# Peptides against a protein of PDB entry 7AE7: the designs that were tried, part 283

Target 1, 321 residues: chain A of PDB entry 7AE7
Amino acid sequence: KVYKDLREFLEVLEQEGQLIRVKEEVNPEPDIAAAGRAAANLGKNQPAVFFEKIKGYKYSVVTNVHGSWQNHALMLGLDKNTSTKDQFYELNRRWDKFPVPPNVVKREAAPCKENVIDKDINLFEILPLYRINEQDGGFYISKASVVTADPEYPDDFNKLNVGTYRIQVKDRDRVGIQALAMHDIAVQLEKAEAENKPLPIAITIGNNPLVTFMASTPVGYNQNEYEFVGALQDGVPMDIVKSDLYDHLYVPAGSEVVLEGHIIPRVRTVEGPFGEFPGSYSGARLQCEVKIDRITHRTNPIFENLYLGIPWTEIDYLMAL

## One batch from the design tools (peptide; made by RFdiffusion4, then SolubleMPNN)

Design b2_p28_8_s3
Fold by OpenDDE base, seed 3:
Formats: sequence, C-alpha cells, structure tokens
Structure b2_p28_8_s3 (fold): chain B 321 residues (1-321), chain A 28 residues (1-28)
Amino acid sequence: as target 1 above (321 residues)
Amino acid sequence: EREAEERRRREALEELERRRRELAERAA
C-alpha cells in the first residue's frame, strides 16, 4: 500500500489498532507529553496518539506516528506483524529502485494549497504549539521535512534537500533552525551567507510517513529524497508541488502545513535549551533564524510532532532503520 | 475478532488514561 499523505497513513494506523484517538479536550501542557509517555509504556506496539481537541487551539496534534516497528511495517505498506528483519530486507530491496522521479502536480491538485496566509502570519494560529519537555526553552517543531536547494544550482533537482532539523518557534513569524555542519542545509546556507543572501526554505509539516523517514535519513548531496520516497513506495512516484514563493523549491503535495520563508543571512540568535534525549538537555546556542513569509495549509491541518519518551523515543525508531 | 480488538483498544485507552492520570499526579 502507498500513502498520498499523513491522513491516509493515520487511517491505516487506526484500522490496524496502531492509533489512539483522544477525543476529550486536553491541555497542551503537560497532557500531550504525558499521554505520549503513557503510550510508550504500552510496550513494543506503541500506537500513534491523535489529540482531536487542544485547549486554546483550533487544530489537532498527532504524535508517535513512527513510534513502533508495527508503524514502520505499515509505513512500508507491509503487514503490521512483519518482522524487523523482513522490514530491513524489503527496505533494502526497494532502495535499489532509486531513482524514482516524483510527479509534479498542479497547484490546484495539491491539498497543501487549500488555504493561504501571506499577511499577519502567526504560527500559533496554525500549529497547536506546546513544550515537548518540561525544561524546554520554548516550543519546538520536531518532525518537519525542511526543503532547501543549492543557491548556486537552484534548478538542479538532484541537489534539492529534504531534511529534518530542530526548529524552535521564536516569534509569530520566526523560527530558529539548527543547521549542523554535517547536514546538506549547512552547505547550502554557507553558500548563501558567503554572498550575504537569504537561503530560500520551505518547512513542511504533516507529510506521508516515507517523506518524514527520508528527511531523517542521510543521503548524498546529489541525491533527491523524493526519488528515494518513490523507491521506498516500490516504484510508485510521490506527488510534489512547486512552492508558492520559489520556483526551485518543491514540497509534498499532501503536506498539512507548509511554512515558506528564508534563512536570514549572517544572523544568529539564542535557541534552546531542548531535551534531545531523556534526562539530557542541550544548552542554549546561537542558531540560524528563519523568517516565515507565507503559509499554505490543508483545511483543519494536523500538527505532527515528535514524541520523546523512555525507553524508546520515536527518533530511535527513525534512526534505527 | 473485531469485538476483541475494540475491547483491547478500549482497555488500552483506559490503561493510557489511567497512566496519564498517574503521571499527572506524579508530576504535580
């Protein structure tokens, strides 16, 4: 089975018993994090947790989407009881199908374009933001697939990067982003900053699970993550659409929310702390700052965010493959 | 099978709610 978007995957997770729907209104803190920890403690078959109603917010949150081997099997369109070995075998078999070029769909065919915000941008109106950890220095977007390109070769589709980065909300229309030197985004940012130019960026939230998986998987600088998504879909192309602000950036057609903007050149602001691992906080550091210039989103967007809990975090499953 | 899955889901939800309450009580 292939999924067009997060919603199709959540439907399958729910059908397979791998999603818990919380229908009662919850407080953003501490209820979301507490429920995530409780879900992790259900054993090896950790479900996703979908919060329909969050006090003070209009939209929903889902966590722990990748939080179990059953969810990973379902992500690959396999039986939920497929062994880890067989999942790895199938993953490797499909990996050899690279490249599978994506389909570029028209703007009117892309669900991520249903709504547009280009004035008075306020991230808090679109995303039910909460602290993931009690001691976090702010609100984090932790499962975004961030799209950037090489500023010297913007039309080279093979250099289009889709990555996952730590993103702290800084203001209504600004986020801090951790661009580590080992990430392709850091190479692209260095090129832009050398010329004192902004780096165009699209921060995509709530994608089909294979986009999120590939955004968390290191690939070569000249390899496109979307072409791997097609490979992991057993040769079925994924659907992408051109960003609204940039002709050279393509986003998943089914994204729940797309934040379009730019990394401000040569600006560094305080970001953190964040609890990356249970019981360990990274200190506050100077990080890059993104200005959000445009938002596109699906009607009733779902905020997919990372679950962090003991003993196995969602990131442990994302990194274990 | 479907009723047994719905029951297991309800029991898992109740256990999740119970654990959520216990965790909220420990965090208070």
Scores: peptide ipSAE 0.019, ipTM 0.431, DockQ to the pose 0.013; fails the geometry check
Fold by OpenDDE base, seed 4:
Structure b2_p28_8_s3 (fold): chain B 321 residues (1-321), chain A 28 residues (1-28)
Amino acid sequence: as target 1 above (321 residues)
Amino acid sequence: EREAEERRRREALEELERRRRELAERAA
């Protein structure tokens, strides 16, 4: 099975008993985190948790999408009971199919383009934001696939980077992004900042689960994560669409939300703290700031966010590969 | 190139297994 978007994957998770739907209205805090912890306590077969109604917000949240080996098997289109060994074997077999170039779809065919916000941008109207951990210094978008390009080679598709970075909401139209020196985005940002230019960025939320997986998987600087997604789909290309603001940035066609904007050159603002692990917080640091200039989103967008729970966080499964 | 990619993948898997083990030890 290949998934076009998050919704197709959530449907399969629900059919396979790997998704819990919370239909009752919940408080963003502490109920989302509490329900995630409760799901983690269900043992080895940790389900995704889908919150249909969140007090004070219009839209839904899903968490723990990658939160188990069963969910990982299903992501690969395997039986949920496929052994970890066999999942790794299949992953390795498919990896050798790289590169599988994506299909570029027309704007009108891309679900992520159903709605546009280009004025009076307010992230709180689109995303049900909450503190993942009680002591977090703010609201985080922790499971976004961030698209950037090399500013010296913007048309080199092999240098298009799709990565996962810690993103703190700073204002209605501003986010902080943690671009560490080990990340490909940091190389691209350094080039832009050398010329005091903005770095174009697309922050994509609620994707095909293999996009989220590959965005969390280190690849070569001259390797495109979308071409690995096609490989992991056993040779079926994924669908991408051109961003609205930038001709050189492509986003997953099925993204629930796309935040298009730019990293402000040579600006650093306080980001954090964030609870990366239970009882462990990364300190506050000066990090880059993104201006959001345009949002595109599906109708009734689902905010996919990270679950941080004991004993295995969703990060552990995303990095596990 | 392929050998360098296989090495990076192996190193990523090893780092993850290490992080998993460290998390399991802290949760125990």
Scores: peptide ipSAE 0.005, ipTM 0.353, DockQ to the pose 0.025
Fold by OpenDDE base, seed 5:
Parts: C-alpha cells; structure tokens; sequence
Structure b2_p28_8_s3 (fold): chain B 321 residues (1-321), chain A 28 residues (1-28)
C-alpha cells in the first residue's frame, strides 16, 4: 500500500492495532509524555499514540508513528509481522528504483494549502506545543521535514534537500534550528550567509511516513529525498506542491502544517537544552534562527511529534533503517 | 560504497532487533 499523507497511514495503523487513540482531554504536560511512555511499555509492538483533545489547544497530537518494527513494516506497505530482515531486503530492493520523480500537483489540489496564515503568526495557535522532556529548555518540533535548496543552484531539483533537524520554538513566529556542519542544510546556509542573504526554508510537519523516514536518512547532496520516497513506494511517485513564498521550494502536498520562512543570516541565538535521550541532555548552544513568514495547513491539522520517553526512542527506529 | 551501506543498514537492523528484544524482556 502507498500513503498520500499521514492520515492514510494513521488509519492503517489503527486498523492493524498499531495506534492507541486517547479520546479524553489530556494536559500537554505531563500527560502526552506519560501516555507515550505507557505505550512504549506495551513491549515489542509499540503503537502510535493519537491524542484527540489537548487542554488549551484546538488540534491533536500524534506520537510514536515510527516507534516500532510493526509500524515500519506498515510504512512500507508490508504485513506488520514482516521480519526486520525482510523489511531490509524490501527496502534495498526498492532503493534500486531511485530515482522516481515526484508528481508536482496544483496548489488547489494540495491539502496542505487548505488554510493560510500570513499575518499575526502564532505557532501556539496551530501546534499543540509541549515539552517532550521535563527538563527541556522549551518546546520542540522534533519530527519536521525541513526543505531547503542550494542558493547558487535554486533551480537544480537534485540539490533540493529534505532533512530532519532539532527545532526549538523561540517566539510566536520564530524557531531555532540546529544546522550542524555535517548536514546538507549547513552547506546551503553557508552559501547564503557568505552573501549575507536569508536562506529560504519550509518546515513541514505531519507527512507521508516515507517522507519523514527519508528526511531522517542521509543521502547524497545531489540526490532528492522525494525521488527516494517514490522508489520506496515501489515506483509510485509522491505528490509535491510549490511553496507559496518560493518558486524553487517544493513541499509534500499532504503536509498537515507548512511553516514557510527564512533563516536569518549571521544571527545565532541560545537554543536548548534538549533531552535527546532519557537522562542525557545536550547543553544550550548558539543556533540559527528562522523567521516564519507564512503558514499553510490542513483543516484540523495533526501535530506529529517525536516520542523520546524510553529507549529505544522513535529516533532510533528512524535512524536504524 | 553500496555494499558498505547495505552492511551498515543490516548491522543497525540486527542491533535494533537485539535491543528491542532486551527491552521487551525487561517490560515483561
């Protein structure tokens, strides 16, 4: 099976008994993290956890979407009981189908364009933000697929990068982003900063699970993650749409939320601490800052966020494939 | 390069299976 968006995947997870739906109103803290930990304690078949109602917020949260081998099997459209060996074999078989170019859809056909916010931007109105770990220095968007391009080659689709980065909410319309030197985004940012120019960015939340997987999978600088998504869909192209602000940035057509903006050149602000692993906090550091200039989102957007409550964390599953 | 990547992915999957089994045994 191929999924157009996160919602189609969540439906399959629920049908397969790999999603727990929390229908009662929860407090963002500590209940989201506590329920995630409880789900992780269910053993080998860790489900996703979908929170329908969050106190003080309008929208829902889902966590632990990639948090088990069953969920990974289902992501590949395999039986949930498919062995990791067979999942690996199938992943490698499909990898050889690269490149599978995406389908560029019209704006009107893209669910991520259903709603627009271009003034009085407030991330807290769109995302049910919470501390993932008790000692986190703020609210994190930990499972976003971040789209950037090479500023010297903006029209080279092969240099379009879709990556996962640690993102701390800094203000209503600002986020800190951890762009490490080993990341493709850091190469692109260096080029922009050399000219004292902003780097265009689209931070996408709640995607087709293969987009999130590929954004967490290192590929070559001249390889497009969307073309790998098509390969992992066994040759079925994924749907992308042009960003509203930038002609050269394309986002997944089915994204729940798209934050469009720019990395401010040569600005660094305090980010962290963040609990990357239980009991292990990365210290506060100076990181890049993104100004959010426009939001597009689906009606009743689902905030997909990373679960980090118990080893093995969801990030370990994302990095292990 | 491809064979080295395939090997690294296989080793990562095997390690993940091992740790997942260990966690399931501790949670039981």
Amino acid sequence: as target 1 above (321 residues)
Amino acid sequence: EREAEERRRREALEELERRRRELAERAA
Scores: peptide ipSAE 0.008, ipTM 0.339, DockQ to the pose 0.018
Fold by OpenDDE base, seed 2:
Structure b2_p28_8_s3 (fold): chain B 321 residues (1-321), chain A 28 residues (1-28)
Amino acid sequence: as target 1 above (321 residues)
Amino acid sequence: EREAEERRRREALEELERRRRELAERAA
């Protein structure tokens, strides 16, 4: 089985008993985190948790999408009871199919383009934002696939980077992004900042689960994560679409939400703290700031966000493969 | 410096929480 988007994957998770649907209205805090912890207490077969109704918000949240070996097996289109060993074997077999170039679809064929917000941008109207951890210094978008390019080689598709970064909401139309020196985005930002230019960015939320997986997997600077997604789909290309603002940025066609904007050159603002691990918080730091200039989204967008809690975090599964 | 950073962080959190509450009140 290959998935075009998050929704097709969530349908399979629900059919396989790997998704809990919370139909009752919840408070963003503490109920989302509490329900996530309750699901984590189910042991090794941790389901995704889908919150249909969130007080004060219009849209839904899903967490713990990658939060078990069963969910990983299903992501690969395998039986949910496929052993970890066999999952690794299949992953490695498919990895050798790299590169599998994506299909570029027309704008009209891309679900992520169903709705546009280009004025009076307010992230709180489109994303059910909450504190993931009690002591977090703000609201985080923790499971986004962030698309950037090399500003010296914007048309080099091999240098298109899709990565996962810690993103704190700073304002209605601004987010802080943690671009560490070891990340490909930091190399690209350094080039842009040397010329005092903005770095174009697309922050994509709620993707095909293999996109999220590859965005969390380190690859070479001259390797495109979308071409690995096609490999991991056993040679089936994924669908991408051109961003609205930038000719050189491509986003997953099925993204629930796409935040298009730019990293402001040579600006740093306070970010954090964030509970990266249970019982540990990173300190407040000066981080890059993104201005959001345009949003595209599916109708009734699902906010996919990371589950952080005991005994296992979703990161443990994303980094284990 | 640290106290100024903690203050700025607190102020930013309070502002975002205020905006969230305002949205919740409009939806109720």
Scores: peptide ipSAE 0.006, ipTM 0.308, DockQ to the pose 0.045

Design b2_p28_8_s4
Fold by OpenDDE base, seed 1:
Structure b2_p28_8_s4 (fold): chain B 321 residues (1-321), chain A 28 residues (1-28)
Amino acid sequence: as target 1 above (321 residues)
Amino acid sequence: EEEERKEEEEKALEELEEKLEEIEERLE
């Protein structure tokens, strides 16, 4: 099975018993993290957790979308009980299908374009932001697929980068991004900053689960993550759409939320602390600052965010063999 | 053959776990 968007995947997760709906109004803190921990404690079949109602917010949150082997199998369109071996075999088999170029759809056909915000941008009105850990220094957007391009080769689709980065919300229309030197975005940013130019960016939230998977998977600088998504869809192209602000940036057509903007050149702000592990916090790091200039979103957008369950100890997967 | 299959299964599990962990670590 191939998914067009997060919603189709969540429907399958629910049908397969891999999604829990929390229908009661929850507090963003600590209830989201607490409910996620409770779901993680349900054992090997860690479901996604869908929070329908969040106090002080209009929209929903889903967490733990990738948080189990069953969810991973379903992401690959396999039976939820497919062994990890068979999942890996199938992943590798499909990987060899690279490249599978995406379909570029028209703006009118892209669900991510249903609504537009281009004035008085306030991320808190669109995203039910919460701290994942009580001691987190801010609100994080953890599962965003961040789209950037090489500013020297903007028309080279192979240099289009879709990556996952730590994103801290700094203000209504500002986020910080951690661009480490090893990330493709850092190479692209360096080129932009050399000329004191903004780097165009699209931060996409609530994607086809394979987009999220590939955005977190390292690929070559001249390899496009969307072409791997098509490979992992067993040769079915994914649908992308041109960003509203930039002709050279393409976003998943089905994204729940797209934050379009630019990295401000030569600006660094302090990040953190962030809880990397239960009871451990990373030190403050310098982040790039992004100005959000435009938001597009689906009607009733779902905020997909990370849930740090108890890290599956190697033991929890080994006990499934 | 069964031992080789188990070793291949274990290796495939480890590689997939590492990939999932890398995903989580990048999100952290």
Scores: peptide ipSAE 0.015, ipTM 0.358, DockQ to the pose 0.014; fails the geometry check
Fold by OpenDDE base, seed 2:
Structure b2_p28_8_s4 (fold): chain B 321 residues (1-321), chain A 28 residues (1-28)
Amino acid sequence: as target 1 above (321 residues)
Amino acid sequence: EEEERKEEEEKALEELEEKLEEIEERLE
């Protein structure tokens, strides 16, 4: 089975008993983080948790989408009870199909283009933002697939990078991004900053689960993550669409939310602290700043976010649900 | 065979948890 978007995957998770739907209104803090910790404590078969209603927000949140081996098997279109060995074997078998080029769809065919915001941008109106840890220095977007290109070779599709990075919301239309020197985005940013130019960026949220998986999987600088997604779909191309602002950036056609903008050259702002582990926080660092210039989103967008939390007890789980 | 399969499943679970943790750590 191949998924076009997050929604098709969530439907399968729900059918397979791997998604808990919370229909009651929750507080963004601490209830979402509490419920995510609770889901993490359900043992080896951790379900996704879908929050339909969040107090003060219009849209839904889903967490723990990849949080179990059953979810991983289903992501591969396998039986949920497929052994981890067989999942690994199948991953390796499909990996050898690289490259599988994506299909470029028309703008009108891309669900991520259903709605556009190009003025008075406010991330808090589109994303139900919450602190994962009470001591976090802000709101984080932790499961975005970030699209950038090589500014020297913007038309080289093989150098198009889709990666996962820590993103802190800094203002209504600004985010901080952690671009470590070992990441492909840092190489691309260095090239842009050498010329004192902005780096074009598209931050995509709520994707086909294999896009999220590949964005988090290191690949070569001259390898495109979308071509691996097609390989992991057993040779079925994924659908991408051209970004609205940039001719050389392509985003998943099914993304729930796309934040289009640019990394401001040679600007660094304070980011963090972020709770990495229970009771451990990364120090505040100077990180890159992204200006959001345009948002496209599906109608009733689902905010997929990572559940990073202290393992809660079963009691904490029962209290949070 | 069943113990080896459980150990391989546990190891692959650890590897996925490590990969999820690496994803989480990269996000950290």
Scores: peptide ipSAE 0.012, ipTM 0.372, DockQ to the pose 0.015; fails the geometry check
Fold by OpenDDE base, seed 3:
Structure b2_p28_8_s4 (fold): chain B 321 residues (1-321), chain A 28 residues (1-28)
Amino acid sequence: as target 1 above (321 residues)
Amino acid sequence: EEEERKEEEEKALEELEEKLEEIEERLE
């Protein structure tokens, strides 16, 4: 089975008993993080958790989408009971199908283009933001697939990078991004900053689960993550669409939310702390700043965010449901 | 043969746990 978007995958997770739907209104804090932790304590078959109603927000949150081997099997379109060994074998077999070029769809055919915000941008109106850890220095977007290109070769599709980075919300229209030297985005940013130019960026949220998987998987600088997604779909191309602001950036056609903007050249702002592991917080660091210039989103966008499982007691879960 | 299969499954599980941990560490 191949999924066009997050929604098709969530439907399958629900059908397979790998998604819990919370229909009651929850508080963003601490309920989302508490429910996440409780889902982690369910052992080997950790379901995704879908929060339909968040107090103070209009839209929904889903967490723990990739949180189990069953979810990983389903992501590959396999039976949920497929062994880890067989999943790995199938992953490797499909990997050898690279490259499978994506299908570029028209703007009118892309669900991520259903709504546009280009004025008075406020991330808090679109994303039900919450602190994952109580001691976090702010709100994080942790499962975004971030699209950038080589500023010297913007039309070279093979140099288009789709990566996952820690993103802290800084303001209504600004985010911090951690661009580590080991990431392709750091190479691209260095080239842009050498010329004191902004780096065009599209931060995509709520994607086809294989896009999220590939965005977290390092590939060669001259390899496109979308072409691997097609390979992992057993040779079925994924659908991408041109960004609204940039002719050279393509985003998943089915993204729930697309934040289009630019990394401000030679600007660094304080980010963090962020709770990386249970009981360990990364210190405050200087990170890059992104200005959001345009948002496109699906109607009733789903905010997919990372689940961080700190072991919580069963009682805390029962009080949140 | 069953012990070798268990060791291969355990090793494949460890490699996959390491890959998940690497993915988690990269997401952190």
Scores: peptide ipSAE 0.012, ipTM 0.350, DockQ to the pose 0.013
Fold by OpenDDE base, seed 5:
Structure b2_p28_8_s4 (fold): chain B 321 residues (1-321), chain A 28 residues (1-28)
Amino acid sequence: as target 1 above (321 residues)
Amino acid sequence: EEEERKEEEEKALEELEEKLEEIEERLE
């Protein structure tokens, strides 16, 4: 099976018993993290957790979407009980189909374009933000597929990068992004900053699970992650759409939320602390700052976020919800 | 054969858990 978006995947996870739906209103802190920990304690068959109602927010959260081998098998459109060996064999077999170019759809056909916010931007109105760890220095967006291009070769589709980076919310329309020197985004940012120009960026949230997978998988600088998604879909192209602000940036057509903006050149702001592991916090670092200039989103957008669960023995909370 | 298959499945599970953890750690 091939998925157009996150929603089609969540439907399959639910049908296969790999998604827990929390229907009761939860507090964003600590209940989301607690429920995620409880789900992690269910053993090797960890389900996704879908929170329908979050106190103080309008929209839902889903976490642990990739959090098990069963979910990974289903992402590949395989039987949930497919062995890990067979999953890897199939992954490698499909990898050799690269490149499979995406379909560029019209704006009117892209679900991510259903709603637009271009003034009075407030990320807290669109994303039910919460701290994953109690000692986190802020709210993080952990499962975003970040789209950037080479500013020297903006029309070279092979240099379009879709990556995953740590993103801290700084203000209503500002986020910090960790662009390490080893990341393709850092090469692109260096070129922009050399000319004191902003780097165009689209931060996409709630994607086809293979987009999220490929955004987290290192590929060559001249390889497009969307063309790998098509390969991993066994030769079925994925759907992309042009960004609203930039002619050279393309986003997944089915994204739940798209934050369009720019990295401010030569500006660095304090990020962190962030809890990488329980009891281990990264120190405060200077990170790049993104201004959000436009948001597009699906109606009733789902915020896909990472669950950093150490198995805590508090299984009792999910059974009591 | 069944023990070898279980060990290969357990090893492959560990490798994907490690990859998922690495993906999670890279996201952090």
Scores: peptide ipSAE 0.012, ipTM 0.368, DockQ to the pose 0.014; fails the geometry check

